# Peptides against a protein of PDB entry 1MQS: the designs that were tried, part 62

Target 1, 223 residues: chain A of PDB entry 1MQS
Amino acid sequence: ILKMLFLNKDLNNNDNITTITDDIFNQQEIIWKVLILDIKSTATISSVLRVNDLLKAGITVHSLIKQDRSPLPDVPAIYFVSPTKENIDIIVNDLKSDKYSEFYINFTSSLPRNLLEDLAQQVSITGKSDKIKQVYDQYLDFIVTEPELFSLEISNAYLTLNDPKTTEEEITGLCANIADGLFNTVLTINSIPIIRAAKGGPAEIIAEKLGTKLRDFVINTNS

## One batch from the design tools (peptide; made by RFdiffusion4, then SolubleMPNN)

Design b2_p15_8_s1 (from b2_p15_8, 4 letters changed)
Fold by OpenDDE base, seed 5:
Structure b2_p15_8_s1 (fold): chain B 223 residues (1-223), chain A 15 residues (1-15)
Amino acid sequence: as target 1 above (223 residues)
Amino acid sequence: SFNPIKDLTQELKNL
């Protein structure tokens, strides 16, 4: 997240947030930026960063992507939003409108190929591709609530998984989604966890799915 | 080390 706020420049990752922000704030000229979020990313940012951290990172204004935002044509913008068609369309509209000087787009999760192609096509039509300085996707689908505790914030997950009326298909689908979120979390943390799960329930299903994903990933990345 | 961030900038420009 901090890397994103500093336009994906190399940061010394060995330091805590405060040290990083202080060092940058003290040593470098602050580039003021606008941060555009959605509901999901707002929760993510809020769980990790304080308002003061944003200020130290040069975020002068933060807004929701779906809100009407005033043009700041001389100010670079950082988008940190979900990879959805809706958000892509809004970004492109902002681009068309010259709402900001530069566009640094960071998707909160993996951008599907079809959406990448859609974005590319729309950007191409605008003729303003030069304003798009960065397009990143990342694996950040979790909320950090407390140290060593996080949430995927999946609505009604507990109810769904524990409702005896829930079908096996629904459980399987939800477990897959949870496993995907956990996988993304693991990748974000950049550590391979030891998975512990209760046996005989959804947790086991999730653990198995996650394990498979991790194994596949390790195999593919080490090749 | 796995980089959780993928740079799609060039890919976008090539599309």
Scores: peptide ipSAE 0.356, ipTM 0.862, DockQ to the pose 0.671
Fold by OpenDDE base, seed 1:
Structure b2_p15_8_s1 (fold): chain B 223 residues (1-223), chain A 15 residues (1-15)
Amino acid sequence: as target 1 above (223 residues)
Amino acid sequence: SFNPIKDLTQELKNL
């Protein structure tokens, strides 16, 4: 997240947020920029950063992507939003209207190929591709609530998994989504966890799926 | 080393 706020410059990963922001604030010219978020990414950022951290990172204003935003044609913008068709259309519209000077786009999760192609096509039509400075996707499908606790913020997951009316397909789909989120979390923290799950329920299914994903990943990265 | 962030900038421009 901090890397994103500093336009994906190489930062020393060993420094805490406060040290990094203080050093940059004191030593470098602050580049003021706008941060555009959605509801999900707002929660993510708020769990990790304080308001003062945003200011120190040069965020002069932050807004929701769906809100009406005033044009700031001389100010670069950082988008940190979900990879959806709706968000892509809004970004392209902002590009067409010269809403900002430069566009640094960071998707909160993996951008599907079809959406990448859609974005590319729309940007090409605008003739303003030069304003797109960066397009990143990342694995941030979790919210940190406590130093030892995180959440995927999946609504009613427990209720859905324990409802006898829920179909096997629905359970399988939800378990897959949870496993994907956990997998992305593991990749983000760059540490292979010991998985502990309650036996005899959906937690075991999720643990198995996650274990498989991790094993596959380790095999593929070590090859 | 696994990088959780993927740069799609060039891929976008090549599409």
Scores: peptide ipSAE 0.364, ipTM 0.864, DockQ to the pose 0.638
Fold by OpenDDE base, seed 2:
Structure b2_p15_8_s1 (fold): chain B 223 residues (1-223), chain A 15 residues (1-15)
Amino acid sequence: as target 1 above (223 residues)
Amino acid sequence: SFNPIKDLTQELKNL
């Protein structure tokens, strides 16, 4: 949760919430954000964080997703909501209306593929995909930092893929996760890339998996 | 103008 509030930056997990918030508050420039919740996520946040923790995380305003919210076009928003069609539609409407400057979307549980595709499609139609900076759920995370640069923020991915002790199964699993993240990123930015990868390694595996996903998607959407 | 200093406590009560 704290990681989410700090835009999914790496935090030292060994410290108490209070220590983490104090250190960040004192050392970093506060980015003021709006926090958008639903009923379920409100309960989750309230169980783990204090009001002061939210403030220290730069949360200036928090609201329920279904509530009428005033536009803050110069303020980034963090969504922490259930993965439902209703919530996705609201987020997209907020995007269309330029309600916030940037959108950091965190789903409280796994986002089904069909809903992810729906989100991506709707966002693509708006022409405002550049405002979507992050999409996170239990299994999928990606960050768009620049128009041509993004990160999946998978810890130690490079080390794992290049460690001789890593099993083929582990490599394959990680490659699948990376491919999923890349696929979702591509859908969000509404651009089909030319895939380039080195031969004979994990990069090729990722490229193949991603290529298959993209082909399947294109075929299904043009049908 | 956006005022970043809002009473978070009051907002939480509305949730």
Scores: peptide ipSAE 0.006, ipTM 0.432, DockQ to the pose 0.026
Fold by OpenDDE base, seed 4:
Structure b2_p15_8_s1 (fold): chain B 223 residues (1-223), chain A 15 residues (1-15)
Amino acid sequence: as target 1 above (223 residues)
Amino acid sequence: SFNPIKDLTQELKNL
């Protein structure tokens, strides 16, 4: 996250947030930026950073992508948003309107190929591809609230999984979403975990889905 | 080591 806020510059990973922000603040000119978030990424940022941390990172203002935002044509923008068609369309519209000087796009999770192509096509039509300085996808669809504790911020997951009125299809869908989030989390940890899950419930479904994703990943990375 | 951040900038511009 800090790397993103500093436009993906190399940071000393051994330093804590305060040390990093202080060092950068003291050693380099602060580039003021706008941070554009969605609901999900807002939660992610809020779990890791304080308002003061954002300020120290040069974030002058942050807003939701769906909000009406004032143009700041001389200010670079960092987008940290979900990889959705809606968000892509908004980013492209912002690009068309010259809402910001530069665009640093960071998707909170993997950008599907079809959406990448859509983004590319729309950007090409604008003729303003030069304003797009970075496009990154990340695996940060989770919230770290405490050491060794994280949340995927899936609303009512526990309730849904334990409600007897919930359909099998709904459970399966939710389990898939959870597995996707866990997969992304595993990738950030940079280790393949041993998956342990209770048998006969949603946890098993999640474990199976996650296992499949991990196996596929290992195969694809080793090929 | 897997980098959890993938740079798609060049890929986008090549599309």
Scores: peptide ipSAE 0.340, ipTM 0.858, DockQ to the pose 0.680

Design b2_p15_8_s2 (from b2_p15_8, 4 letters changed)
Fold by OpenDDE base, seed 2:
Structure b2_p15_8_s2 (fold): chain B 223 residues (1-223), chain A 15 residues (1-15)
Amino acid sequence: as target 1 above (223 residues)
Amino acid sequence: SFNPIKDLTEELKSL
């Protein structure tokens, strides 16, 4: 979610939301954006972010997609909405009317192929495909629940991953095992997480592996 | 953040 609010730029995932937003706010010029939500995504955002986080992310206005919205032709828009025909039609209508300067579309779950094709067709007819900067789908149907801490009980994982004598093969294997454990945990708790990991180390490798597993799982279960 | 996110931008433009 936070990544989405920053137009899917790479963020330092080592810190909590507040620290990340503070760092970005202090280091970068704020690009003000409109955030377009639906009922479902509003609940998701509210569960993860505070109102102040939206402000720090440069969200000037947030509105429901079905609400009457004033045109802001010089302001980029982030859509975070359910992948439905209705929402697609509204987005396309907003595009036709030049309601915003740029369109960053993030679907709250997997976008079916037929809807992707429909979106593509409608966008092509408008002649304004250049305004579509990003289209992402994701699976963020998660509930933050306790317990907040768990262990995979893998002996000497830290030592193995940080020992210069450990081979790349051993690292890769261990990372895969950790990712499998995390994947199983996710399935057990029946909640899709937002994954945060330090960059440039084993944690990133694990996060990528876990992300892939989760994506594959979601795609396979929704197909 | 690592999310189960798929970039569909290029795919959309190719259709």
Scores: peptide ipSAE 0.258, ipTM 0.830, DockQ to the pose 0.410
Fold by OpenDDE base, seed 4:
Structure b2_p15_8_s2 (fold): chain B 223 residues (1-223), chain A 15 residues (1-15)
Amino acid sequence: as target 1 above (223 residues)
Amino acid sequence: SFNPIKDLTEELKSL
């Protein structure tokens, strides 16, 4: 996240957030930026960073992507949003309107090929591709709330999984979403975990799905 | 080591 806020410059990972922000603040001119979030990424940022950290990183203002935002044509913008068609359309609209000087786009998870192509096509039509400085996708489908504890911030997951009225299809769908989030988390940690799950419930389903994803990933990366 | 962040900038511009 800090790397993103500093326009994906290499940061010394061994330092705590405060040390990194202080060092950068002291050594380099602060580039003021706008941070554009969605609901999901807002939760992610809030779990990791304080308002003061954002300020130290040069974030002058942050707003939701769906909010009506005032143009700041001389200010670079960092987007940290979910890879959705809706968000892409909004970004492109912001680009068309010259809402910001530069666009640093960071998707919170993997950008599907079809959406990448859509974004590319729309950007091409605008003729303003030069204003897009960076496009990254990330694997940040989790919120770190405490050391050794993280959340995928899936609304009512526990309730849904334990409600006897929930259909098997709904459970399966939710388990798939959880597995996707966990997979992205694992990739972020850069370590293949030993998966432990209780047998006979949703946890087992999730574990199996996650295991499959990890195996497929390992095979694809080693090939 | 898998980099959790993928740079798509050039790919986007090449499409």
Scores: peptide ipSAE 0.358, ipTM 0.865, DockQ to the pose 0.675
Fold by OpenDDE base, seed 3:
Structure b2_p15_8_s2 (fold): chain B 223 residues (1-223), chain A 15 residues (1-15)
Amino acid sequence: as target 1 above (223 residues)
Amino acid sequence: SFNPIKDLTEELKSL
């Protein structure tokens, strides 16, 4: 939780919460932020942190995600909320309305792939993806960091990859299309990525295909 | 520099 409040920077866990917050408050320029919660995350935060801890972490205001909140366009926001369609829609609406300067999104539990795709698609449509600086959930170090959040706008990708009736050929074909899209993105940004993928699923297939394309491209460009 | 420190104690109690 403290790591989240400090924008997911590594903190030395050997010190108590008070020592950590005091040291950071005294040594670094404090970044003032808004904290957006839901009912569940409010209970979590209140059980672990004191009000003074939030203040020392730079939290100036906290609100419920479903509340009508005033725009603070010059202030970054930390979301710590449940991974639901409703919350995603609200976050996207806040993004559309330029409610905050930057968005640091932390989901309280695992974000399902279908919801991640929905988030990515909606954000892509707004043209304001650069304002989303981080996306985390409980089980991943990070899902997305800016500016790497984008959508390839492939219809029903999640459904196709997870439908047991989908053939291996169809999966392979879709993975190839995704790899092509990623490859084009890499070429556009003019940087070679480090590819990381989970083993045993479509991500591994995509990573292998993309890796091959990148290797072939580098070889052909250097010849 | 946006530095409004609101009373977080009152806000947490209202939640």
Scores: peptide ipSAE 0.008, ipTM 0.447, DockQ to the pose 0.022
Fold by OpenDDE base, seed 5:
Structure b2_p15_8_s2 (fold): chain B 223 residues (1-223), chain A 15 residues (1-15)
Amino acid sequence: as target 1 above (223 residues)
Amino acid sequence: SFNPIKDLTEELKSL
């Protein structure tokens, strides 16, 4: 997240957030930027960063992507939003309208190929591809609630998984989604966890799916 | 170390 706020510049990751922001704030010229979020990313940012951290990162204004925003044609913008068609369309519209000077787009999770192609096509039509400075996707699909606790914020997950009326197919599908979220979390923290789950329930299913994903990932990255 | 961020900038511009 901090890397994103500093336009994905290399940061010394060995320091805590405060030290990093203080060092950058004190040693580097602050580039003032607009941060554009959606509901999901707002929750994510709020769980990790303080308002003062944003300020120290040069975020002068933060707004929701779906809200009407004033044009700041001389100010670079950082988008940190979900990879959805709706958000892509809004970004492109902002590009068309020259709402900002530069566009640094960070999707909160992996951008599907079809959406990447759609974005590319729309950007190409605008003739303003030069304003797109960065496009990143990342594996950040969780909210940090406590130092040792996080949430994927999947609506009614507990109810669905524990409702006796829920079908096995629905459970399997939800477990897969949870496993995907956990996988993204693991990648974000850059640490392979030891997975512990209760046996005989959805947690076991999730653990197995996650384990498979992690194993596949490790194999693919080491090859 | 796995980079959780994938740079799609060049890919986008190549499409």
Scores: peptide ipSAE 0.353, ipTM 0.865, DockQ to the pose 0.683

Design b2_p15_8_s3 (from b2_p15_8, 5 letters changed)
Fold by OpenDDE base, seed 2:
Structure b2_p15_8_s3 (fold): chain B 223 residues (1-223), chain A 15 residues (1-15)
Amino acid sequence: as target 1 above (223 residues)
Amino acid sequence: SFNPIKDLTQELKSL
């Protein structure tokens, strides 16, 4: 949660919430943000964070996603909401209406592929994909550094990665497939991306695999 | 000792 509030920057996990927030507040420029929640995520946030913690994280306003919210076109927004079609439609509508300057989307649980594809398609239609900076779920942290949100045609990737019954081998295989898809996308764009991934999960595995593929490609192209 | 509530809370805080 704290990582999310700090736009998924690496935080020292050994410190308590108060120490982390104090250190960040003292050492870094606070980026003021809007936090958009749903009923479920409100309960989650309230269980682990105090109001003062939100303020120290730079949260200026927090609101429910279904509530009428005033536009703040110069302020970045963090969404922490359930992965539902309804919430995706609201986020896309907020994007279309230029409600915020930047969109950091964090789903409270696994985002099914069909919903990810729907999000990507709708965002593409708006022509405002550059405003989406991050899309995360419980298992995957992806920084959308480029305006082109692409859907990998891996239909059950998120479901498989999020199933507790999934074996390490299955996860590794799926991560390889995702990395392949990302690699193909990078080749199509003809630009070497900066790879950012959360540590300790599938995202790191994907990042490592993608990094290796890109390095190999660059070496082979320059030789 | 595995405390599910504590572990979940720590996990949520790490997010």
Scores: peptide ipSAE 0.006, ipTM 0.434, DockQ to the pose 0.022; fails the geometry check
Fold by OpenDDE base, seed 4:
Structure b2_p15_8_s3 (fold): chain B 223 residues (1-223), chain A 15 residues (1-15)
Amino acid sequence: as target 1 above (223 residues)
Amino acid sequence: SFNPIKDLTQELKSL
């Protein structure tokens, strides 16, 4: 996250957030930026960073992507949003309107090929591709609330999984979403975990799905 | 080591 806030410059990972921000603040001129978030990424940022950390990183203002935002044509923007068609359309619209000087786009998870192509096509039509400085996808669809504890911030997951009125299809869908989030988390940690799950419930379904994703990933990366 | 961040900038511009 800090790397993103500093426009994906290499940061010394051994330092705590405060040390990194202080060092950068003292050594380099602060580039003021706008941070554009969605609901999901807002939770992610809030779990890791304080408002003061954002300020030290040069974030002058942050807003939701769906909010009506005032143009700041002389200010670079960092987008940290979910890879959705809706968000892509909004980004492109912001580009068309010259809402910001530069666009640093960071998707919170993997950008599907079809959406990448859509983004590329729309950007091409605008003729303003030069304003897009960076496009990254990440695996940050989780929130670190405490050391050794993280959340995928899936609303009512526990309730849904334990409600007897929940359909099998709903459970399966939710388990798939959880598995996707866990997969992204694993990739972020850069370590293949030993998966442990209780048998006979949703946890097992999730574990199986996650295991499959990890196996597929390992095969694809080794090939 | 898998890099959790993928740079798609050039990919986007090449499309």
Scores: peptide ipSAE 0.356, ipTM 0.863, DockQ to the pose 0.675
Fold by OpenDDE base, seed 5:
Order: structure tokens, then sequence, then C-alpha cells
Structure b2_p15_8_s3 (fold): chain B 223 residues (1-223), chain A 15 residues (1-15)
């Protein structure tokens, strides 16, 4: 997240957030930027960063992507939003309208190929591809609630998984989604966890799915 | 080390 706020410049990752922001704030010229979020990313940012951290990162204004935003044609913008068609369309519209000087787009999770192609096509039509400085996707699909606790914020997950009326297919599908979120979390923290789950329930299903994903990933990255 | 961030900038511009 901090890397994103500093336009994905290499940061010394060995320091805590405060030290990093202080060092950059004190040693480097601050580039003032606009941060554009959605509901999901707002929750993510709020769970990790303080308002003062944003300020120290040069974020002068932060707004929701779906809200009407004033044009700041001389100010670079950082988008940190979900990879959805809706958000892509809004970004492209912002590009068309010259709402900002530069566009640093960071998707909160992996951008599907079809959406990448759609974005590319729309950007190409605008003739303003030069304003797109960065397009990143990342594996950040969780909210940190406590130092040792995080949430995927999947609506009604507990109810769905524990409702006796829920079908096995629905459970399997939800477990897959949870496993995907956990996988993204693992990648974000850059640490392979030891998975522990209760046996005989959805947690076991999730653990198995996650384990498979992690194994596949490790194999594919080491090959 | 796995980089959780993928740079799609060049890919986007090549499409």
Amino acid sequence: as target 1 above (223 residues)
Amino acid sequence: SFNPIKDLTQELKSL
C-alpha cells in the first residue's frame, strides 16, 4: 500500500510505516496526489493507514470513485479500486475528461484478461494512453482488523456456511471464494502460512483449497 | 520473493 502511495517506487521495506513515511516526507520532495478509492479499498486503507500517513505520502485529497470529483488537471491521481467494468469505465471517463494530469491505476486484486483488454481498448480510443503511467494489479483482498486478525469481508459468509439449508454446491463455491481471498492475503503478506482449520466443516474445505492453491503457486514460481 | 503486485502497464499499452 505504501509503495502504491509513492507511485510504486522502491521503498526500503524493512522499516515500519511511520519510519518510511517520515523518511520520505523529510528527505524527498512531496508530490501531491489525489487518491481515488472505492468502498472496499477505503476499508482496506482505513484498516492499515491513518489520515496522517496519507498526508505524509502526499495524498492531498481522497475520494470515492463513484462520487463526483472536481477536476484537478495538474495533479496526478492514484486509483486504488476493485477491478470491475464499472470502475474501468469511470477511470476511462476521467481520462477522457482530463480530470487529472497522470493516472496511476492500482487494482485491489487481479485484473481479468477481458477487463484488461477492455481497458486497453478504451484507453486507446481516447488517444491519451500517455497519461496512464502505471497499471498494477495486486493481491489485496482483506481488511486488517487486529494485528493477528483479518477479514475478507464476505457478506453473510458465516450464515451461509452454517445454514443447514445451504446446498453443498453453494458451500463449495463460497469456500472457493474464501480460499481465493486467503490466497491473495498470503501473497500480500509474502509469507506461506501453516494452515490450521477445524475438521469436518467448511474450514477444512477452505484449508484444502487454499493448500492446493499455495502448493500450485510454489511449484509454479520455483519452476 | 513473490511480488504481490503485477505491472500491467506495458501489457496494456501493447494491446
Scores: peptide ipSAE 0.368, ipTM 0.867, DockQ to the pose 0.683
Fold by OpenDDE base, seed 3:
Structure b2_p15_8_s3 (fold): chain B 223 residues (1-223), chain A 15 residues (1-15)
Amino acid sequence: as target 1 above (223 residues)
Amino acid sequence: SFNPIKDLTQELKSL
């Protein structure tokens, strides 16, 4: 939780919460932030942190995600909320309305792939993806960091990859299309990525295809 | 520099 409040920077866990917050408050320029919660995360935060801890972490205001909140366009926001369609829609709406300067999104539990795709798609449509600086859930170090959040706008990708009736050929074809989209993105940003993928799923297939394309491109460009 | 320190105690109690 403290790591989240300090924008997911590594903190030495050997010190108590008070010592950590005091040291950071005294040594670094404090970044003032808004904290957006839901009912569940409010209970979690209140059980672990004191009001003074939130203040020392730079939290100036905290509100419920479903509340009508005033715009603070010059202030970064930390979301710590449940991974639901409703919350995603609200976050996207806040993004559309320029409610805050930057968005640091932390989901309280695992974000399902279908919801991640939905988030990515909606954010892509807004043209304001650069304002989303981080996306985390409980089980991943990070899901997305800016500016790497984008959508390839492939319809029903999640459904196709997870439908047991989908053939291996269809999966391979879809993975190839995704790899092509990623390859084009890499060329556009003019940087070669480090590719990381989970083993045993579509991500591995995509990673292998993309890796091959990148290797072939580098070889052909250097010849 | 946005530096308004609101009373977080009152806000937490209202939640």
Scores: peptide ipSAE 0.008, ipTM 0.458, DockQ to the pose 0.022

